# Designs tried in a protein design run: peptides against a protein of PDB entry 8RAJ. Part 23

Target 1, 54 residues: chain A of PDB entry 8RAJ
Amino acid sequence: LPAENEDPDKAVVDLHRSPPKTKDPDLTPSGIIAKVKAGDMTQETARELLLAMR

## One batch from the design tools (peptide; made by RFdiffusion4, then SolubleMPNN)

Design b2_p15_5_s1 (from b2_p15_5 with E2K E9R E12K)
Fold by OpenDDE base, seed 4:
Structure b2_p15_5_s1 (fold): chain B 54 residues (1-54), chain A 15 residues (1-15)
Amino acid sequence: as target 1 above (54 residues)
Amino acid sequence: DKEMEELERLAKEAE
């Protein structure tokens, strides 16, 4: 079976997944903004994440 | 963009 190249860069940020105890640089406030600017995250998802970090 | 300005504010408040 061809390993579906699940592009590991599409970290589907599951809001219900316990935040990884690893400081994922992609889940920092600055990392979230960078993903939105790159088009890799929706503004809605970014808003929900940033609000949950408060 | 006002929506991006809101997100940048929320990001600063989450730091």
Scores: peptide ipSAE 0.635, ipTM 0.924, DockQ to the pose 0.676
Fold by OpenDDE base, seed 2:
Structure b2_p15_5_s1 (fold): chain B 54 residues (1-54), chain A 15 residues (1-15)
Amino acid sequence: as target 1 above (54 residues)
Amino acid sequence: DKEMEELERLAKEAE
């Protein structure tokens, strides 16, 4: 079976599942804002992530 | 959007 190239860029950041990869561009403050603007993250999840980075 | 402005503020404070 062809490996489903789950495009890692489409991974919904699940706060319950993903250890904070401090090097993941998707988990930077700017990356979080970009995901919200793209519709790939809820504002609620983004708020929780950004507050946890303080 | 006031909600997006809040998130952008929080993002800047998390940098």
Scores: peptide ipSAE 0.633, ipTM 0.923, DockQ to the pose 0.651; fails the geometry check
Fold by OpenDDE base, seed 5:
Structure b2_p15_5_s1 (fold): chain B 54 residues (1-54), chain A 15 residues (1-15)
Amino acid sequence: as target 1 above (54 residues)
Amino acid sequence: DKEMEELERLAKEAE
């Protein structure tokens, strides 16, 4: 059976965790869009993050 | 993709 290495290093951005200090380039609006395009983030998670930054 | 276009709009509003 191929072990689906669910790479646990896909940082599930817990939206309920204190907003990471805005210095993570991966959590900029543009960084969020890049993660969605890469398949590293769901559109739903991206929408919630972007709405929370507004 | 309309969903990606919405996200890109939201991203621009969050900048």
Scores: peptide ipSAE 0.635, ipTM 0.923, DockQ to the pose 0.656
Fold by OpenDDE base, seed 1:
Structure b2_p15_5_s1 (fold): chain B 54 residues (1-54), chain A 15 residues (1-15)
Amino acid sequence: as target 1 above (54 residues)
Amino acid sequence: DKEMEELERLAKEAE
């Protein structure tokens, strides 16, 4: 069976994990929007993240 | 895109 290349570099944002206190610029509201626009994040995941930041 | 406009609103509210 061809191993589906699970691209290990897709940081699965676990929404149930407390956001790491890392000042990860990629997890800022603007960084989330940028990932969605790049196709690197789903709109659903982005919505849930942005709602959790309020 | 209306869905992107919603996300951009939510992003602004989270700042």
Scores: peptide ipSAE 0.635, ipTM 0.924, DockQ to the pose 0.670

Design b2_p15_5_s2 (from b2_p15_5 with E9R E15A)
Fold by OpenDDE base, seed 2:
Structure b2_p15_5_s2 (fold): chain B 54 residues (1-54), chain A 15 residues (1-15)
Amino acid sequence: as target 1 above (54 residues)
Amino acid sequence: DEEMEELERLAEEAA
């Protein structure tokens, strides 16, 4: 089966699959907030990520 | 939006 081209721009931050790389600008606290405001991340996922950064 | 204010607070605490 052809590997579904998961569009790399749809980095659904799967908390279970990829540890947040400290260098990903999209996974900074401000980047997380920006994704929520854009509708690209749920508030629940954002909360879990932000709590894990503490 | 109280839920967004909570997230913004958590983001400030994580930065």
Scores: peptide ipSAE 0.636, ipTM 0.923, DockQ to the pose 0.678
Fold by OpenDDE base, seed 1:
Structure b2_p15_5_s2 (fold): chain B 54 residues (1-54), chain A 15 residues (1-15)
Amino acid sequence: as target 1 above (54 residues)
Amino acid sequence: DEEMEELERLAEEAA
C-alpha cells in the first residue's frame, strides 16, 4: 500500500507563536490568500500575517 | 466578499 505521505508538517502558523522562520512558499502573500480561500487559514490570521509582512 | 478583497489588497501591498 503506498504510504500516502500525509505531510504532517502542516505547521499551523500560530501568529502568537515565534515568527515563522520557515521560508515556506506557503507563507508568501499569495500563499496566505490561497490558504484562506482553501479554508486552511482564518481571515483574521491572514490579516495579521499580511500586516506583519508590510 | 469585501473582507477577502481587503486581504487581497494587503497581500498585494506585502508582495
Scores: peptide ipSAE 0.636, ipTM 0.923, DockQ to the pose 0.635
Fold by OpenDDE base, seed 3:
Structure b2_p15_5_s2 (fold): chain B 54 residues (1-54), chain A 15 residues (1-15)
Amino acid sequence: as target 1 above (54 residues)
Amino acid sequence: DEEMEELERLAEEAA
């Protein structure tokens, strides 16, 4: 299997590893939606993040 | 896109 070059610069938001820093502009509700629209985040990850922010 | 509309609603509720 080709090593998926997980671009180490793509912060894989692992919900289990670190709570989203509320001060990250990329992890605001609007920032999450923007990442999904850009193809930089899956809908599943976005859903989990948004639900955790409620 | 119903899936995107769901996410947008969740984002509005989380803001």
Scores: peptide ipSAE 0.636, ipTM 0.923, DockQ to the pose 0.665
Fold by OpenDDE base, seed 5:
Structure b2_p15_5_s2 (fold): chain B 54 residues (1-54), chain A 15 residues (1-15)
Amino acid sequence: as target 1 above (54 residues)
Amino acid sequence: DEEMEELERLAEEAA
């Protein structure tokens, strides 16, 4: 799917572009939820990341 | 928001 909403000014974590770094505190389950609530991550990306952590 | 509740559940399962 074309990345429709790459705001070039915001480093969006894309699971397909960059594997989740397990050491990134912003990519903890709670950090992912916080990013979604802040509008800094899409729900789709969050879902894929959270499923990959299971 | 049912979508956020799903994500929160997935986050709890992944933690």
Scores: peptide ipSAE 0.634, ipTM 0.923, DockQ to the pose 0.640

Design b2_p15_5_s3 (from b2_p15_5 with E5K E9R E15A)
Fold by OpenDDE base, seed 5:
Structure b2_p15_5_s3 (fold): chain B 54 residues (1-54), chain A 15 residues (1-15)
Amino acid sequence: as target 1 above (54 residues)
Amino acid sequence: DEEMKELERLAEEAA
């Protein structure tokens, strides 16, 4: 599925396009929240990532 | 923001 909010000028983490790298410090639960607050990740992507970590 | 609170809850559960 095309990412609904893919900014072509910014690399956005998309669970459906790129599986989460468990070793990416930016993909920790706290890192995910920080990215959402910064506008660097959608809430939908964050939700899916966080649910997948459970 | 209730949506952010939900994400924060999910993050706490995932940590």
Scores: peptide ipSAE 0.640, ipTM 0.925, DockQ to the pose 0.635
Fold by OpenDDE base, seed 1:
Structure b2_p15_5_s3 (fold): chain B 54 residues (1-54), chain A 15 residues (1-15)
Amino acid sequence: as target 1 above (54 residues)
Amino acid sequence: DEEMKELERLAEEAA
């Protein structure tokens, strides 16, 4: 059976749980929007992250 | 969705 590489490292970025790894390409403004659209991030978390990047 | 449009604007401003 092909091991579906469930990339377990899709850690839901929670601003309140872990400091954002600023070097994660998935935490760019565009990456944040992509995560929200994919259902991998809440709109509230995205808003807080995007505001903190200003 | 108006909330998503707001986030997209914030993302544009943060880029």
Scores: peptide ipSAE 0.640, ipTM 0.925, DockQ to the pose 0.633
Fold by OpenDDE base, seed 4:
Order: C-alpha cells, then structure tokens, then sequence
Structure b2_p15_5_s3 (fold): chain B 54 residues (1-54), chain A 15 residues (1-15)
C-alpha cells in the first residue's frame, strides 16, 4: 500500500521522540496555539512544548 | 476557557 503521505505538518510533535525543530514554523509559540485551537494538538503537549521553550 | 488562557500566557512568555 502506498505509504499514506502522513502530512508531516500534522505530525504530533512527540517531545520524547524528537526535539522540536526550532525552524519549524508550526512549532513557534503562536503555531502551537494555532494547532491546539485547530484540534491538531492536545493542550498537554502544547503546555509541555511551551514550557520547554521558556 | 481558562486552560486556553493559560496556554496563551505560556506562549507569550516563550516568545
């Protein structure tokens, strides 16, 4: 089966698996908030990401 | 939503 192109932009950033790519526009503080609002990220993951950025 | 407000504050602090 062709590997469904999991839209890499929808990849749940697992902090435990890969450090967030600092250059990913979707991993900016504003991008994280946007993903949560869109339902593409959990609040828990967002909190952990945002805390790690401080 | 108080949880979203917390995240927004954290985002502001991280920016």
Amino acid sequence: as target 1 above (54 residues)
Amino acid sequence: DEEMKELERLAEEAA
Scores: peptide ipSAE 0.641, ipTM 0.925, DockQ to the pose 0.664
Fold by OpenDDE base, seed 2:
Structure b2_p15_5_s3 (fold): chain B 54 residues (1-54), chain A 15 residues (1-15)
Amino acid sequence: as target 1 above (54 residues)
Amino acid sequence: DEEMKELERLAEEAA
């Protein structure tokens, strides 16, 4: 089966699959907030990520 | 939105 081209721009941050790379601008505290505001991340996922950064 | 304010607070604490 052709590997579904998961659009890398739609990388749903799966907390269980990819540890947050400290250098990913989309995984900075401000980047997380921006994704929530854009509707690209749930508030629940954002909360979990932000708490894990502490 | 009080939920967004909570997230913004958590983001400030994580930065």
Scores: peptide ipSAE 0.641, ipTM 0.925, DockQ to the pose 0.677

Design b2_p15_5_s4 (from b2_p15_5, 4 letters changed)
Fold by OpenDDE base, seed 1:
Parts: structure tokens; C-alpha cells; sequence
Structure b2_p15_5_s4 (fold): chain B 54 residues (1-54), chain A 15 residues (1-15)
């Protein structure tokens, strides 16, 4: 079965693998929301990230 | 969506 090659160039932020770098502008609360709206992040990952930032 | 509204609330609380 052709593995749907998830484009390896999309840096999926995995909260469970690496702590979010607080200096990454893409990991600001607004940046997270923008990624979800763009389809570049799942709602579940976004929720976990946002909860961890509280 | 309702789910996006929840995320936006969480983002506001985290900012």
C-alpha cells in the first residue's frame, strides 16, 4: 500500500517528542491558531500545546 | 466551528 508520504518538509510539532521552543514564532498562541486554520496542525496538537502554555 | 472557538479561547488564555 503506498504510504501516503506525509510531506517531510512540514515540520509537525510533536509536543510529546520535543518540548516546544518558546522562541519559535510559529509556536505562539496566535501562530498555533494560524497553523490549525491553514491545515498545518491538528486541533488535538494545538489544544495540547495551548494547555501546556497556561 | 465550535472546536475552533474552543482553541481560540485557549489561545487567549495562554497569551
Amino acid sequence: as target 1 above (54 residues)
Amino acid sequence: SKEMEELERLAEEAA
Scores: peptide ipSAE 0.633, ipTM 0.924, DockQ to the pose 0.657
Fold by OpenDDE base, seed 4:
Structure b2_p15_5_s4 (fold): chain B 54 residues (1-54), chain A 15 residues (1-15)
Amino acid sequence: as target 1 above (54 residues)
Amino acid sequence: SKEMEELERLAEEAA
């Protein structure tokens, strides 16, 4: 069965999972803001992520 | 929105 290319960009950021060592550009502060503006991330998730980065 | 402004501030502080 063709491996459904799960769009790797829908990385459900599990806040409880060890931060992936991969510098996901989508997990930068600017990337998080961009996702929220695009409607790809909730404001609540973004807030939690950004607070955890402080 | 006020909420987006908050997130932008948090992003600046985290960078």
Scores: peptide ipSAE 0.635, ipTM 0.925, DockQ to the pose 0.661
Fold by OpenDDE base, seed 3:
Structure b2_p15_5_s4 (fold): chain B 54 residues (1-54), chain A 15 residues (1-15)
Amino acid sequence: as target 1 above (54 residues)
Amino acid sequence: SKEMEELERLAEEAA
């Protein structure tokens, strides 16, 4: 089966690799929730991000 | 879901 080219442009926010430097509007609390609802972010990642923002 | 409600609460606290 051809390796599904995981579109490298889906920036998987790897919290362990790079602290998000930029105020990405997609990383606002509301943006995080929206990504989870869209299936573009795991609940675990969202939880970690939201906790780090407190 | 309960899990989404938790996240929404955390988001509200972080905003």
Scores: peptide ipSAE 0.636, ipTM 0.925, DockQ to the pose 0.672
Fold by OpenDDE base, seed 2:
Structure b2_p15_5_s4 (fold): chain B 54 residues (1-54), chain A 15 residues (1-15)
Amino acid sequence: as target 1 above (54 residues)
Amino acid sequence: SKEMEELERLAEEAA
C-alpha cells in the first residue's frame, strides 16, 4: 500500500496539552490568523489562544 | 467577516 505521506507536521494545537512555545512560529498572533484563514484552525480555538496571549 | 475582524483585533492586541 502506498505510504500516504500524512504530513506529520499538522501539529493539532491542543490548548490543553501543549503549552504555547513562544518560539513556535505557528503560535504567533499572525500565525494563528494565518491558520484560521487556511482552514487549519477553528475560530473558537484561535480566539482562546489569542486571549491567553494577552 | 465580522468574526474574522474580531480575531484580527485580538491578534493586534496580543502582539
Scores: peptide ipSAE 0.637, ipTM 0.924, DockQ to the pose 0.664

Design b2_p15_6_s1 (from b2_p15_6, 6 letters changed)
Fold by OpenDDE base, seed 3:
Structure b2_p15_6_s1 (fold): chain B 54 residues (1-54), chain A 15 residues (1-15)
Amino acid sequence: as target 1 above (54 residues)
Amino acid sequence: DLEAQIEELRALVAE
């Protein structure tokens, strides 16, 4: 049986990549709140994103 | 509104 190496290349959202000019719903305050409440985002990452919005 | 969402997010990351 080929071990499906599910490479968990979970797309590390490279925060250093130029912000996509698209209104990424995940980069809105409401999208960030939803991810943190779901446990899909750390509080630290949410803090960094909030600082980058200023 | 957007200001209320930013304030909720600030509170959530301050705890």
Scores: peptide ipSAE 0.590, ipTM 0.903, DockQ to the pose 0.236
Fold by OpenDDE base, seed 4:
Structure b2_p15_6_s1 (fold): chain B 54 residues (1-54), chain A 15 residues (1-15)
Amino acid sequence: as target 1 above (54 residues)
Amino acid sequence: DLEAQIEELRALVAE
């Protein structure tokens, strides 16, 4: 059976299950900005993350 | 600072 390389690095940050690890550089405002500007994150996901930071 | 980053992020997701 081909090992489905489920890319484990799509950390689907389940914003509902785990508080953003304050140590994850990808969950900082600067990390989110960088991902959105690179096209690696949707504006909707970034908006949800921003709301969770309030 | 953190406040400036939050404001930049807010602007970016509002477009």
Scores: peptide ipSAE 0.586, ipTM 0.903, DockQ to the pose 0.224
Fold by OpenDDE base, seed 1:
Parts: sequence; C-alpha cells; structure tokens
Structure b2_p15_6_s1 (fold): chain B 54 residues (1-54), chain A 15 residues (1-15)
Amino acid sequence: as target 1 above (54 residues)
Amino acid sequence: DLEAQIEELRALVAE
C-alpha cells in the first residue's frame, strides 16, 4: 500500500489544532524562521506558533 | 542550539 504522502503543500497550520504529534520540520523554530524569512508565513502566525510552544 | 533559535524567532516576530 503506498504510504499516504500527505502533500506537504496542504499543511494548513491550524493554530487551534492539537500540536502535530509528528516532528513537522516546518513547525520547529528553525522551520518557522525559514518560512517567515521566505514570506511563506506571516509574523502573526509565527507569533501564535511561538506562544503555543511555551 | 534550540534556545538560540527561539530567541531569533522572538526577535523576528517582534519587528
């Protein structure tokens, strides 16, 4: 059975969803920094993610 | 260092 490669382009970070049990590299501090610097994430979203990491 | 990355992220979202 082909493992469902969850299409990485559809990781809508639902800030109200329980933190993904998977170490999503995009939800690490480094991954968030990279997305913000690339313009792929707003500062507001990054701030909310940072608050959720506390 | 994870702590350094968190501080960089804090600085980035504070601007």
Scores: peptide ipSAE 0.583, ipTM 0.903, DockQ to the pose 0.212
Fold by OpenDDE base, seed 2:
Structure b2_p15_6_s1 (fold): chain B 54 residues (1-54), chain A 15 residues (1-15)
Amino acid sequence: as target 1 above (54 residues)
Amino acid sequence: DLEAQIEELRALVAE
């Protein structure tokens, strides 16, 4: 089976294309915190996600 | 606690 090149650029949460799925662990407050701390998400993107969760 | 996680996230994005 060809290794699915999971293009790391597809892990960029496009807030305009995918509504936050309440079941996506990457879109939970804990998942966002983990990504920001890992350097995988900017503070700006995290702020926008937090605002969209209201 | 979800409220505590939201508060931690607010602090993290404010720094």
Scores: peptide ipSAE 0.589, ipTM 0.903, DockQ to the pose 0.223

Design b2_p15_6_s2 (from b2_p15_6, 4 letters changed)
Fold by OpenDDE base, seed 5:
Structure b2_p15_6_s2 (fold): chain B 54 residues (1-54), chain A 15 residues (1-15)
Amino acid sequence: as target 1 above (54 residues)
Amino acid sequence: DLEKKIAELEELVAE
């Protein structure tokens, strides 16, 4: 079976790392909500990320 | 707004 190219650019957001100041659309509040709605992120992880942005 | 997005997340949990 062809190895699904796990896109290596899915930066494993280390929850212990300060949220990157980068304009990564995936790390914006709207991008986080979009990932949860898509089933690509748990609500718990999204909550932790959003709270870390306060 | 971040607080609005936190609220939107909490609403999504309740659905």
Scores: peptide ipSAE 0.418, ipTM 0.835, DockQ to the pose 0.152
Fold by OpenDDE base, seed 4:
Structure b2_p15_6_s2 (fold): chain B 54 residues (1-54), chain A 15 residues (1-15)
Amino acid sequence: as target 1 above (54 residues)
Amino acid sequence: DLEKKIAELEELVAE
């Protein structure tokens, strides 16, 4: 069976999981905006993430 | 701050 290299770097940000205290640069407000600008995140997902940080 | 990042995201929708 070809091991589908599921790229483990897609941290599925489970919005229902307490944000891991990992200083994941991808979970910072600036990191979220950078992902949207790169096309790696939808604006909707980014909005939900940013609003959850309020 | 977070509010500036929300505003930046909203501006990015208009481009």
Scores: peptide ipSAE 0.418, ipTM 0.836, DockQ to the pose 0.156
Fold by OpenDDE base, seed 1:
Structure b2_p15_6_s2 (fold): chain B 54 residues (1-54), chain A 15 residues (1-15)
Amino acid sequence: as target 1 above (54 residues)
Amino acid sequence: DLEKKIAELEELVAE
């Protein structure tokens, strides 16, 4: 059986999913801003994520 | 602070 190696680095942040209680530094408000600054996230996606945390 | 990060993001659009 092909183990679907879900590449653990592709956390598809589902914008409609409750923010995972993951202490993932990449999903913190600061981590989101860091991804935008790095060009790894669009500003629109970051806005939606931050607003979903509100 | 989340509101500060939203504001920081909004400022980053304007650059």
Scores: peptide ipSAE 0.417, ipTM 0.835, DockQ to the pose 0.156
Fold by OpenDDE base, seed 2:
Structure b2_p15_6_s2 (fold): chain B 54 residues (1-54), chain A 15 residues (1-15)
Amino acid sequence: as target 1 above (54 residues)
Amino acid sequence: DLEKKIAELEELVAE
């Protein structure tokens, strides 16, 4: 069965597979907060990402 | 400001 194409435009920020690039607008502090507000990222993942930028 | 964004996230968790 073809695995359902989970929408490739949903950049599931896998912290283990793609380290946050400082130039990715979706991985900026503001982009992270925007994804949480949109329901596209968990608050826990957002917290981990923001703390990794510290 | 990163600290401001952490605080904004914490506020969003409390809603």
Scores: peptide ipSAE 0.411, ipTM 0.834, DockQ to the pose 0.152

Design b2_p15_6_s3 (from b2_p15_6, 5 letters changed)
Fold by OpenDDE base, seed 4:
Structure b2_p15_6_s3 (fold): chain B 54 residues (1-54), chain A 15 residues (1-15)
Amino acid sequence: as target 1 above (54 residues)
Amino acid sequence: ALDEAIAELERLVAE
């Protein structure tokens, strides 16, 4: 079975590359907070994302 | 949802 090499670089939402797709569960307000709690996102990046939704 | 997420983030930063 090919190990799904989930490229760890694809989890980094570049704020400069695409407007937050409101349909991405990972870019919902709750999804952002879940990533911060998991240690998968910095508080700074989460703040920038949440402020950009405002 | 957004306001709740902002408030929760502020709480997590203060801990």
Scores: peptide ipSAE 0.567, ipTM 0.892, DockQ to the pose 0.156
Fold by OpenDDE base, seed 3:
Structure b2_p15_6_s3 (fold): chain B 54 residues (1-54), chain A 15 residues (1-15)
Amino acid sequence: as target 1 above (54 residues)
Amino acid sequence: ALDEAIAELERLVAE
């Protein structure tokens, strides 16, 4: 059975890496909320990210 | 805005 290549491009948001100055649409407040609603992000991780933007 | 996203997250946690 071919191992399903777990797509290594799940951008592990390294919370210890300085946020890239790139307007990552996935790291906007609205993008974070969209990921939570899709089930792609936990509410806890979303809370930490949103509070770090404050 | 950031404040609107925080408020929406708080709503989703309360559901």
Scores: peptide ipSAE 0.567, ipTM 0.892, DockQ to the pose 0.157
Fold by OpenDDE base, seed 2:
Structure b2_p15_6_s3 (fold): chain B 54 residues (1-54), chain A 15 residues (1-15)
Amino acid sequence: as target 1 above (54 residues)
Amino acid sequence: ALDEAIAELERLVAE
């Protein structure tokens, strides 16, 4: 079974890429807040993402 | 969900 090597560098949310229309749990409003609380995302990046979803 | 996440982020920035 190929281990899905989740390349941690591919989880970099490119703010210039069209928001994925996919139900990525990591890009939901709650997933964004969870990343900020974990220290995996800056508050500024989270703000920009959440405002782009509105 | 979105408005709740914005409000939670604003709270975390104010702490």
Scores: peptide ipSAE 0.567, ipTM 0.892, DockQ to the pose 0.156
Fold by OpenDDE base, seed 1:
Structure b2_p15_6_s3 (fold): chain B 54 residues (1-54), chain A 15 residues (1-15)
Amino acid sequence: as target 1 above (54 residues)
Amino acid sequence: ALDEAIAELERLVAE
């Protein structure tokens, strides 16, 4: 069975295009921090996302 | 939680 290639381009969270769905494990507060640590998200984008969840 | 993630981000920016 071909592993469904979760297209890595679908992991780009554009806060201005789509509000983060809290059901996405990558858009949880912990998931955001994990992406920053992995280099997959900027600190600025992470700050905007976390402040928008407040 | 959200507050712990904000605090961790502030730590990562200060390093």
Scores: peptide ipSAE 0.565, ipTM 0.890, DockQ to the pose 0.153

Design b2_p15_6_s4 (from b2_p15_6, 4 letters changed)
Fold by OpenDDE base, seed 4:
Structure b2_p15_6_s4 (fold): chain B 54 residues (1-54), chain A 15 residues (1-15)
Amino acid sequence: as target 1 above (54 residues)
Amino acid sequence: ELEEKIEELEKLVAE
């Protein structure tokens, strides 16, 4: 069976999952903006994440 | 601040 290399570094930010109590630097407002600037996150996803933090 | 990051994101859409 080909091991589907599910790239484990795609933290699927499940918007329905309770925000991880871990200070994941990638889930901070600054981390989200950094991912968008790097091309690692869509602007739409970043907008939804940031708006959900209000 | 979260609001500053939302504004920064909105500016990145307009470029």
Scores: peptide ipSAE 0.465, ipTM 0.852, DockQ to the pose 0.158
Fold by OpenDDE base, seed 2:
Structure b2_p15_6_s4 (fold): chain B 54 residues (1-54), chain A 15 residues (1-15)
Amino acid sequence: as target 1 above (54 residues)
Amino acid sequence: ELEEKIEELEKLVAE
């Protein structure tokens, strides 16, 4: 079975493409913090995302 | 909670 190389570009949350749907576990406040802790998101991007949820 | 996660992020930046 070809391991679908999960395109690393799908992990890049485009802040401009759509407001994060609260249903995506990766775009919840907890999911954002988890990505920062994993090294998969910068603290700056996480801050912008969290502030945009206000 | 969103505000709790903002505070958690700020703590992670300060460590």
Scores: peptide ipSAE 0.465, ipTM 0.852, DockQ to the pose 0.155
Fold by OpenDDE base, seed 1:
Structure b2_p15_6_s4 (fold): chain B 54 residues (1-54), chain A 15 residues (1-15)
Amino acid sequence: as target 1 above (54 residues)
Amino acid sequence: ELEEKIEELEKLVAE
């Protein structure tokens, strides 16, 4: 049986890419803060993402 | 909402 490589689609949030208009809950302001609180995102990266949404 | 989340992020570092 071919193992379906579920490559965990590491949503590499490219800070230099226009924020995808994806309804990805992980890319909302609240989702970004949740990732920082979970230790899954640095505060610096979160700051840059939030500032890019202005 | 966005500005409030920026302020929330800045407060998380001061703890």
Scores: peptide ipSAE 0.466, ipTM 0.852, DockQ to the pose 0.155
Fold by OpenDDE base, seed 3:
Structure b2_p15_6_s4 (fold): chain B 54 residues (1-54), chain A 15 residues (1-15)
Amino acid sequence: as target 1 above (54 residues)
Amino acid sequence: ELEEKIEELEKLVAE
């Protein structure tokens, strides 16, 4: 079986998982905006994440 | 600030 190199750096952000109390730089408001600007996150997903932080 | 980042995201939609 080819080892599917599931790139371990794709942290599947499970939106239904309690936000990790860890300061994941990718889940900060600034990190979310940076991912959208890079094309690594959809604007809709970014909106949902930012609104869930209110 | 979270609110400033929401506004920044909304501006990126309009471009």
Scores: peptide ipSAE 0.468, ipTM 0.853, DockQ to the pose 0.156

Design b2_p15_7_s1 (from b2_p15_7 with E1M E6R E10R)
Fold by OpenDDE base, seed 1:
Structure b2_p15_7_s1 (fold): chain B 54 residues (1-54), chain A 15 residues (1-15)
Amino acid sequence: as target 1 above (54 residues)
Amino acid sequence: MEEEMRELERLAEEA
């Protein structure tokens, strides 16, 4: 069985983790869009994050 | 794909 090497470098944004302190450029609205465009975030996760910022 | 990205871009402008 090929072990799915989940690349440990993909920062899975856990929605249950306390909102990262305002210094993660990765969780700005623009940073979220950039991650989706890079294929580093799903559109579903991006949508949930952007809706939680409203 | 392009329409879904436009929805996310709109959501990001409103956040």
Scores: peptide ipSAE 0.592, ipTM 0.903, DockQ to the pose 0.632
Fold by OpenDDE base, seed 2:
Structure b2_p15_7_s1 (fold): chain B 54 residues (1-54), chain A 15 residues (1-15)
Amino acid sequence: as target 1 above (54 residues)
Amino acid sequence: MEEEMRELERLAEEA
């Protein structure tokens, strides 16, 4: 079976694929902002994630 | 774009 090389650098947090794990450093409020600034996350996805953490 | 980033930063401080 080809291991689908899920590019570990493309942790695009798909809200539909994985519930926000409170232990993922990439899913902290600061980690979300960092991904948006890097171009690895859309502002819309970031807004939805940050609102779901309230 | 710059105003939208400031809105996200406020939302991140409130989460």
Scores: peptide ipSAE 0.591, ipTM 0.901, DockQ to the pose 0.653
Fold by OpenDDE base, seed 5:
Structure b2_p15_7_s1 (fold): chain B 54 residues (1-54), chain A 15 residues (1-15)
Amino acid sequence: as target 1 above (54 residues)
Amino acid sequence: MEEEMRELERLAEEA
């Protein structure tokens, strides 16, 4: 099986797999919005993240 | 799309 190089720098923020590390720059409110705009995050996941940060 | 993004931007400002 080719090891799909899950590029560890593709921080797939899975809310169900790890609580958001509040220190990850990719998990800042602005970082979440940037990932959605880039197509790297769904709007649903972004909404759940942003609501969990409130 | 544009309305949903504006909602997310508002949630990001409130977080």
Scores: peptide ipSAE 0.592, ipTM 0.902, DockQ to the pose 0.654
Fold by OpenDDE base, seed 3:
Structure b2_p15_7_s1 (fold): chain B 54 residues (1-54), chain A 15 residues (1-15)
Amino acid sequence: as target 1 above (54 residues)
Amino acid sequence: MEEEMRELERLAEEA
């Protein structure tokens, strides 16, 4: 079976590696919610990100 | 699942 190209553009946002740049549209509160709804982010990761923005 | 999404939406509005 060809290895499904794990899209290298699934930036697993390592919460430990850099604070999210508040200018990334994908890391806005709305962008986080959109990623969770798309299945591209876990609810736990989204919760941690949103709490860190508060 | 639906209640957890509502919690996230609330947290996103407060952020």
Scores: peptide ipSAE 0.592, ipTM 0.902, DockQ to the pose 0.635

